# Peptides against a protein of PDB entry 7RZF, part 100

Target 1, 358 residues: chain A of PDB entry 7RZF
Amino acid sequence: PFQEEHLKQLYKIVPIKDIRNLYVTFPIPDLQKYYKSNPGHYLGHLIGHEGPGSLLSELKSKGWVNTLVGGQKEGARGFMFFIINVDLTEEGLLHVEDIILHMFQYIQKLRAEGPQEWVFQECKDLNAVAFRFKDKERPRGYTSKIAGILHYYPLEEVLTAEYLLEEFRPDLIEMVLDKLRPENVRVAIVSKSFEGKTDRTEEWYGTQYKQEAIPDEVIKKWQNADLNGKFKLPTKNEFIPTNFEILPLEKEATPYPALIKDTAMSKLWFKQDDKFFLPKACLNFEFFSPFAYVDPLHCNMAYLYLELLKDSLNEYAYAAELAGLSYDLQNTIYGMYLSVKGYNDKQPILLKKIIEKM
Target 2, 358 residues: chain A of PDB entry 7RZF as posed
Amino acid sequence: PFQEEHLKQLYKIVPIKDIRNLYVTFPIPDLQKYYKSNPGHYLGHLIGHEGPGSLLSELKSKGWVNTLVGGQKEGARGFMFFIINVDLTEEGLLHVEDIILHMFQYIQKLRAEGPQEWVFQELKDLNAVAFRFKDKERPRGYTSKIAGILHYYPLEEVLTAEYLLEEFRPDLIEMVLDKLRPENVRVAIVSKSFEGKTDRTEEWYGTQYKQEAIPDEVIKKWQNADLNGKFKLPTKNEFIPTNFEILPLEKEATPYPALIKDTAMSKLWFKQDDKFFLPKANLNFEFFSPFAYVDPLHSNMAYLYLELLKDSLNEYAYAAELAGLSYDLQNTIYGMYLSVKGYNDKQPILLKKIIEKM

## One batch from the design tools (peptide; made by RFdiffusion4, then SolubleMPNN)

Design b2_p14_5_s4 (from b2_p14_5, 9 letters changed)
Fold by OpenDDE base, seed 5:
Structure b2_p14_5_s4 (fold): chain B 358 residues (1-358), chain A 14 residues (1-14)
Amino acid sequence: as target 1 above (358 residues)
Amino acid sequence: PPLGKSSGENFRLP
């Protein structure tokens, strides 16, 4: 367990690879016994969210961060960590203190809103979907994994314990949030810009680093993190599938796509799944335009249009991905290609959102 | 699994 002397520390680390990363780490109690409520997953879902009003959305808008990961991590001695990890831009490397301030502003927003049962329910539903439709792992890897987790879970729950949420525990969410404080922080900045500025070497990997105490003024600045009005809780994920019905195979099902609609403006081919029997579909659309490839100007305009369309869809991309939906948009020599893939239940919703932005 | 593409350099802070 980290003593007080190990808290409020800044580590400047020289990587082998040319990477820029920030790790903001909080020691937390061992949450393993609370797997049915998984408060660390709840917080990781919100802190790691990529939608509008998220921590990542704001940090991206400033050009400081490319990616963000939030979540719990196991510790070596019956304790855990909560870690917020970001990939830093060159500009973000200059604004680390302000990035961490924004992290504490988001955490303060979570405290102010309090635990949300609907968010827990979405996490539960997402995990249930992931469990139900998980790919078959290699038997050897799976048996070894199961043998390892038998130490943590009842035998009856070993197969489900990592996925199935059962108990909404707002008290445990608040308990973990209470550990996410500036006085409990360990910061690591990973950048080649620290080369030749380090005074220590890590014994195991020879990693060069410098350890510094975070100034009390900086800690106090983070402790006084206000409510940033740009931060909002996610909206409800409209893409989470609820219907997993598999339609019976038609007696006359063709092994190849059949032309089921032919009009002056459209052709539609359909093939029923006769192999996988999953509640999934692949929708593929080819749009033809005589203007798409007429000249270099039209080609560039078609490219810019798709980039703008993709940008306009970013608000849905993460929520769709979490729900096991994906889309792809590509320029073709004939016009545009759109694909929508994943669970069939909410594909019409995603497709409608795409069409409304087109 | 951590939902983000964690590039796996697990720096174990001492």
Scores: peptide ipSAE 0.019, ipTM 0.583, DockQ to the pose 0.118
Fold by OpenDDE base, seed 2:
Structure b2_p14_5_s4 (fold): chain B 358 residues (1-358), chain A 14 residues (1-14)
Amino acid sequence: as target 1 above (358 residues)
Amino acid sequence: PPLGKSSGENFRLP
């Protein structure tokens, strides 16, 4: 177990690769016995969220961070870690203290709002979808994985325990949140900018690093993290599929797309799935404009339009991705192409959002 | 498992 001397430490690490990463790590109790509620997954979902009012959204708006990952990691026997990992920009490397302040402001927002049963339900539903439609793993890898997890779960639950949430435990969420405090932090900064500034070498990989105590003034600054009005809980994910019905194959189903609508303004081709039998669809739209490719100016305007459209849709992109939906927008010589792919149930909602932004 | 797209190398913190 980490003693007090192992907390409030800063590690400056020289990578082999040209990478800039920040790891903010908290020791937490062993949560394995709480797999049915998985409070670390709940917190990882919120802290790692990419939507409006998220930690990542604010850190991106500052130009400090490209990506963020939040979640639990296995530790040694009897404890785990909660880790917030970010990919730093060059500018973000100069603002690590302020990045961590924003992390604690977001955590403070989670404490102020308290545990949300609807968020747990979304996590439950997303995990159930992921389990139900999980790609077939290679049998040898799968067997080895199952053999490893048999040590942690009852035999009857071993296939489902990693995915199926059963119990909303607000008490356990609060317990984990109470461990996410500045007094419990271990910080690692990974950057080549520390080359020649290290005094230690790691025994296993020869990694050069420097260890320093985080100043008490910095710890106090993080302890006094106020509520930042930029941080908000996510909105409900409207893209989570609920209907997984597979329609029966039509008797006249063709092996190729059939023209089912032909008008002066639109043609529609349809092909029913005869191979995969998944509750998924692929919608492809080609829009024709006589102005899209008429001259270099119009080509550049059409390009700029699509880039602005993509940017305006970023607020939905993450929620759609979590729900197993994706979209693609491309310029063509005739106009634009739109593709919407994934679970068919909520595709109309995503399509509507796209069309409303167009 | 951690949630989000990790681009990072699996660094084991000492």
Scores: peptide ipSAE 0.013, ipTM 0.582, DockQ to the pose 0.155
Fold by OpenDDE base, seed 1:
Structure b2_p14_5_s4 (fold): chain B 358 residues (1-358), chain A 14 residues (1-14)
Amino acid sequence: as target 1 above (358 residues)
Amino acid sequence: PPLGKSSGENFRLP
């Protein structure tokens, strides 16, 4: 357990690889006994969200951060950590204090909104989908994993305990949020820019680092984090599948795609799944334009169009990915290619969003 | 597990 002397510390670490990372770490109680409510997963889902009004969206808009990961991590016996990790740009390395201020502004927004049962329900539904359609792991890896988690879960629940959310516990969410405070922070910055500026060496790996106390004025700035009006809770994820019906194989099902529509403007091929028997589909569209590749100008305009289209779809990309949907857009010599893949139930919704932006 | 794209380098902070 970290004593007060181990809190409000800044570590400057020299990596072996050329990487720039920020780790903002909070000591939290051991939450293992609360696996049925998993308040750390709820907070990790919101803090690690990539949609509009998220922490990542704001930090990325400033050019300071490329990626963000939020969540709980195991510590020593009897305590855990909540960690927010970001990949820093060169500019972001100069704005670490402001990045952390934005983290506390987002956390303050979560306190002001309070625990949301609908967000818990989405986490529950996503985890249920992930569990139900989990690919078969290699037996040796799976048995070793199960043997490891048997120390934490009842034998009857061990297969499901990592995925099943059963209890909405707003009190536990608030308890964890109360630990995500500036007075309880440990900060680590990982960058080669600290080479030759370190005074300590880590005993186990020989990692060079410097440890400094975070100034009280900086802690006070973070404690006084206001509500930033750019931060919003995510909208409901419309892409979460609810229908998992598998249609029976047709008697006339062909092993190859059959032409089911032939017109002057469109051809449609269909193949029913005869192998996997999953509630998944692959939709592939090839669009033809005589102008797509006629000259360098048209080629560049077609490229720019698809880049702008992809950018306009970024608001849906993360929510679709969480729900097990993906799309791909590519330029071709004849025009463009669109692919939509994943659970079939909400593919029409994603396809409609794509078409509305086209 | 932490939610977000897994950059696989787990630096163990001391």
Scores: peptide ipSAE 0.014, ipTM 0.582, DockQ to the pose 0.149
Fold by OpenDDE base, seed 3:
Structure b2_p14_5_s4 (fold): chain B 358 residues (1-358), chain A 14 residues (1-14)
Amino acid sequence: as target 1 above (358 residues)
Amino acid sequence: PPLGKSSGENFRLP
């Protein structure tokens, strides 16, 4: 476990690559025994959420952060870390203290709202879907993985323990939240802007770094993080599939797409899955417009339209992705292409949202 | 597993 001397430290690290990253790390207890409730996954899901009112949404709106990852990471024996990692913009590199303030404001919001059973249920359902439809692992890799995790799980649970949530434990969620405090923080900033400003070299990789104590005034600023009214819990994910029924293969099923509708304004082709037998579909729409590529102005307008449409759909993109749905929007020389892919159950909901924004 | 492709350089934080 880190001693007090290792807490409230700032590391300025010079990368080999041109990257800008912030790592905000908290030492936490070993949560391995709590795999049935997985409180670190619950917190990682919320802190790492990308929807409206999320930490990432606010930090993106300020132009400070491109991506955010939150979650637990294994440490040495008997402890773990909770890590919030962000990809920094050039502007975000100047606002690291304020970025971390927003992290603590979001954590404070999670404390104020308390543990939500419905959020746990969504995590449970998402993990159950992921388990049920996981790709076939390579036997050697899978056997090695299972052999490794047999040290942590009962033999009967070893196949499911990483996926299946069984117990809602609000007490454990609160316990982990209580470790996510400024007094327990370790901060690492990774940027080439620290080149020539370091005083230490890491022994193993020769990484140049500088270590500094975080000023007590900054720690106090983070400790006094207020409730930011921009932070909200996610809404319920409407895209989580619940129906996994696979329709029987039609007697007249063709090995190629068949034209099932032909009208003056639309053609529809259909091919049933005869190979994978998954509760998934691929919806592909090609829109034709004589105006899409008529001149440079119309081309630019069509491009701008799709960029605006994509931007207007960003609120759904993450929730859809979590639920195993995806969409794609592309300009074509003849108009526009839309694709919706994934579990078929909630595709109509996503498609409706797309059409309502068009 | 953290969902993000950690393109992170393997630096060991001291």
Scores: peptide ipSAE 0.019, ipTM 0.593, DockQ to the pose 0.088

Design b2_p14_6_s1 (from b2_p14_6, 6 letters changed)
Fold by OpenDDE base, seed 2:
Structure b2_p14_6_s1 (fold): chain B 358 residues (1-358), chain A 14 residues (1-14)
Amino acid sequence: as target 1 above (358 residues)
Amino acid sequence: MSPFELLKEKQENF
């Protein structure tokens, strides 16, 4: 485990690829024994959330960050890490101290609100769905994975331990939050802008880097992170499926889509699933417009409309994706194509929101 | 992707 001398360190790293990344790392206790409550997953879900009032939403609104990932990482027996990783813009590379301040403001918001049982329940439900409807893996990869995790979990739980949550443990969530403090931070900035400004080379990969102590004034600035009123807990995810009923196969089920509605304004084809027997559907809509491809101007306007529509749907896209729903919007030579895929239970909710934005 | 799955994929690439 890192000692006190290894904390409050800044690493400036030169990548081979043209990438800009920030890693904010906290040493945490070994959470392996708490897999049934998984407090690191709870915190990763909130810190890595992409919805309104999230850390990512605020950092994106400032033009500093493209993507954010938060969660626990294995270290060795007896310790783990909690890591917040962001993809930086060129502007974000100039605002690293302020980005980290916003991280601590969000963490302070999580402390002020305290552990939420409903958030744990959503994580439990999402993981239960992911386990129940898990795709078949390649036997070689699956066997190697199972052999590895047998070192960490009881034999009877080895298949479920990575997925199924059982216990809400607010005490463990608070314990991990208490480790996410500025005095415990290790920061790594990855950018080609540090080329020729490094003084060390990593032994194994030859990676050029510089190590610096984070100034005490910067640590104090992060310790005094106030409540930022822009940060909010996520709303309940309305897209989490609750109905997994598979309707019996119709006696007259055709191997191909049947035309079940034909009108002057619409045609509808339907095919029941006769192969997979999953509580999933694919809804495909082709919208026809004589204007969509009449000339280069209209074609570009139809493209721009679609990009603006996608942007306006971002608030729902993340919550839907977490729940195993997806949508796709494409321009066609005839108009527009919409696809909605995933668990059929909540598809009407997502479809309604898409149509209301159109 | 869940923040956790993205960490697993990024960790396999490092």
Scores: peptide ipSAE 0.007, ipTM 0.506, DockQ to the pose 0.248
Fold by OpenDDE base, seed 4:
Structure b2_p14_6_s1 (fold): chain B 358 residues (1-358), chain A 14 residues (1-14)
Amino acid sequence: as target 1 above (358 residues)
Amino acid sequence: MSPFELLKEKQENF
């Protein structure tokens, strides 16, 4: 495990690839024995959330970060890490201290709100859905994975242990949150901008890096992270499916889509699933407009419209994706294409939101 | 975890 001397350290690392990443790492206790409550997953879900009022949403609004991942990561026996990883913009590389301040402001928000049982329940439901409707994997890869995880879980639970949550443990969530402090931080910045500015070489890969102590003033700044009023807990995910009923096959089910509605304004084709028997649907909409491709101006306006529409839908996209829903919007030579895919139960909700934004 | 181990996983997944 890291000793006190290994904390409050900044690493400036030169990558081989042209990438800009920030890793904010906290040593945490070994959570492996708590897999049924998985407090690190709870915190990862909130810290890594992409919805309105999230850490990522605020950092994106500043132009500093493209993506964010938060979660627990295995170390060695007896310890783990909690890591917040962000993909930095060029501007974000100049604002690393402020990015980390925002991380601590969000963590402070989580402390102020306390553990939320409803968030745990959503994680539980999402994981249960993911387990129940898990796709078939290639046998070789699957068996190798299962053989590996047999070292960590009881034989009886080896298939479920990575998915099924059983116990809400607010005490463990608070215990992990208590480790997410500036005094317990390790920071790594990965950028080619450090080329020729490093003083060390890693032994195994030859990676160039510099190690520095984080100044006490910076640690104090992060310790004094206030409640940023822009940070909010996510709203309840309305896209989590609750109905998994598979409707009986219609007696006249054709192997091809059947025309079930024909009007002056719409044609509707329907094909029931006769192969997979999943509580999933694929809704495809082709909108015809005589203006969409009449000239280069209209073509570009139609493109711009869809980009703006996608941007306006981004608030729902992440919550829908977590729940196993997706949408796609494309320009066509005839107009616009919309697809909505995933669990059929909540597709009408997502579709309604898309249509309300159009 | 070494900062270098984090780099390896990203390099393998991209």
Scores: peptide ipSAE 0.014, ipTM 0.523, DockQ to the pose 0.071
Fold by OpenDDE base, seed 1:
Formats: C-alpha cells, structure tokens, sequence
Structure b2_p14_6_s1 (fold): chain B 358 residues (1-358), chain A 14 residues (1-14)
C-alpha cells in the first residue's frame, strides 16, 4: 500500500504515443469482499456519468477534457485504487489543477447529497439486465476469465458476482468517499510535452518521468473545494428496460422481411426474430429527400444538420447506451438513415426524443 | 461500454 510519503505526488510521464491523459488515483481499502454492494461501482457510475450536471459535462463545456472514466481498480491483495482518468485536450493540459478542483467539487457534491438508494437500484437493474441477456463469449477466453475469478468469489456465485448487486450499503459508499480526499491523491499527467523535462526512468519499460510533490497550497485549494452549483446528480434513467416479454412467433412468420404497410409516403417492412429470441429490436428508417444530395451545398448542409442533431442528442445518448439502447444517424445519397437498436421496451421513448429533436 | 471495460482496453495498450 502507498505510505504517506507516496501521497500528494505528481508524476509527469512521457508516452511513446501522442496522448494526453490525467490519472487521479486514490488508495482505497480492498472492496472485493463487498462485491454484493459494490460501493466502488456506485461511485464510478456517478463520477463517470456523462449526462447533464456531470463532472464530464462541465469539463467538456470548458474544452479541457474529451472523455472521463471513474472507478475502482484492483491493486494487490488487501488494497485497491479508485482512479479518475481523463483524456485531456491541449488546453486541458494547462488546466490540470482546475480539472482536479472540479473533481473534488463533484466529490463534495456526492458527500452533500449522500448515498442514494435509487441510484443503487438503477445500477442493480442495469447489471441484472446485462447478466440476463449477456452475449456468448469466446469459450477459451471465458473459461480463462472464470478460472481467474474463482480466486475471488465462491463457486456458486462465480457467474453472478461481477454483475448481480444485492445490498445497498450507504456506509461503504461513505467509507470509499472518505478516501477520495486531496491528502490521499496521486496525480499522473501523461504528455509528450514533458519530453526532455524528466529526471527519472522507469525500470521495466524505460518510461521517462518526473516526480514532484504537490504544493501544500494546491492541496489546500482542493480541500477547500466548494459546492459548484453546476454539479447535479443524474436524473432517473427512463431507458432502463422493465418488460422482457418475447412475443410468440406468428404462424406466418417468414425468414425474410414482409411488407406490412405500403403508402404514398412510407413503406414498412417487418421481420420477427426467429433465431435469437431476445427482447431486442432493430428499427431502421430511411428518409428520402430530393434535396439531400442535389449539390455540394445541400450535401454539406445535410451533414451539418446531422452533426448538430447528434450533438443535441448527446444528453440522451449516454443514458440510452447505459440501458443497452443505441442509435445511429447517417447521411445517405438519398437523404438520411436512422437506426435504433437494443431492448424493445424503451425504444419508443428514445425514438420519440430523436424525432422531437429532428 | 461500461466505464470499467474502457479502462481495461486502455490499460492493455500500456
């Protein structure tokens, strides 16, 4: 485990690839025994959330961060890490201290709101859906994975332990949150901009780095992180499927799509699933417009329209993706293509939101 | 993708 001398450290690392990453790492207790409540997953879900009022939303609005991932990482036996990793922009590389301040402001918001049972229930439901409808993995990889996790879970639970949540444990959430403090931080910045500015070489990979103590004034600034009014807990995810009924095969079900509606303005083809028997659907829409590809200007305007539409849908896209829904929007030479895929129960909700933004 | 799976794929590339 990291000792006090290993905390409040900044590492400037030179990558081989042209990448800009920030890793904010906290040592935490071993949470393996708490897999049924998984408090690190609860916190990772909130810290890594991409919706309105999230940490990522604010950092993106400033142009500092492209992506954010938060969660627990295995260490050695008896300790873990909580890591917040961000992909930095060039501008974000200049604002690392302020990015970390926003991380602590969000963490302070989580402390002020306290553990939310409804958030745990959403995580439980999402994980239960993911387990129940898990795709077939390659047998060799799956057996090797299962053999590895047998060291961590009871034999009876080895298939379920990574997915099924059973217990809401606010005490454990608070315990982990209490470790996410500036005094416990380790910061690593990965950028080629540190080339020729390093004084150490890592022994195994030859990675060049510099280690510095984080100034006490910076630690104090992070300790005094206020409640930023821009940070909010996510809203309830309306896309979580609750109905998994599989309709019986129609007697006249064909192996090919049947034309079920033909009008002057629309054709509708339908095929029932006769192979997979999953509570999933694929909705595909082709919109025809004689103007979409008439000249280079109209083509570029149609492209710009779809990019703006995608951008306006970002707030729903993440919540839908978490719930196993996806959409795709493409320009075609004939107009536009929309695809909506995933669990059929909530597809109408996502489709309605897309159409209302169009 | 789960936030956790994205961490694994990025780490296999280091």
Amino acid sequence: as target 1 above (358 residues)
Amino acid sequence: MSPFELLKEKQENF
Scores: peptide ipSAE 0.007, ipTM 0.517, DockQ to the pose 0.222
Fold by OpenDDE base, seed 3:
Structure b2_p14_6_s1 (fold): chain B 358 residues (1-358), chain A 14 residues (1-14)
Amino acid sequence: as target 1 above (358 residues)
Amino acid sequence: MSPFELLKEKQENF
């Protein structure tokens, strides 16, 4: 789709909204036929990872990037793109070349480590969980989607093909990694800071932009991306559920929460699921402190405490979210609220980590 | 996809 003349190009684009985005795009082969191994999803999982030693973690630590998404995107039949998209800070707009250098350093780390079967297995397990416990979609939307994907998948697999991974294909992962090179890059920077600095208008939407060739020196700098010792593969995700047992409904199950513990320091209410029968729970904790809202100083200290606690939990938040766990922490006029939701199997692990950081 | 199509999707969803 893109010829050589379309590679190594920088686009400076003026948005309508006040947004700051960087898009780093690589043309890749059509991976549709490899849906059972989905090498682009494997790479998207690692490049888009938010845990310690990830690309995002390092770029956040520098104050350059707020969010990062990595993955394959459909183009047309016979080709795809791999896109790394970041939300830029104001400072990040000044460091776009260095941000892209870090992207290539992370990609170089992935090449040096090689394809990891355990990472594929985690992706497989996550996708299997997502498929097994998929929520009901609106029938009209779902049927239209299925009708569309029938062009790409066998009829027997049409329901599973977007989810179920079957084959670890290190050769295909390496093949895609070989396309993620500076010589194959297209860069788009989106910012209002380019207003009045553009020389072209897009035909269909009237978007103001400037197109520039990326200097050969910059391409060469990215080609010489070394191994940055800050980049590491993620650790195994301990939050992936493995037990999906549904406990039988208790004979005395009440339609409302029952008080199952009453002490001077704690009350506990329990309600068994009698409607959905999912291997999920909602744990809600209200912590009472007479100091939480006694004056404006204590109120602000309680707020700052929760922000620091959330920050200290960032290392687990993403891994938990991928595994279908979530937590929420809020200040109340009485103290603090904690919620832990998702698959009940690994909730004790997440809860323990939260309590250890508190 | 053109960088412009990616922009439209983000501009419509935010």
Scores: peptide ipSAE 0.013, ipTM 0.505, DockQ to the pose 0.069

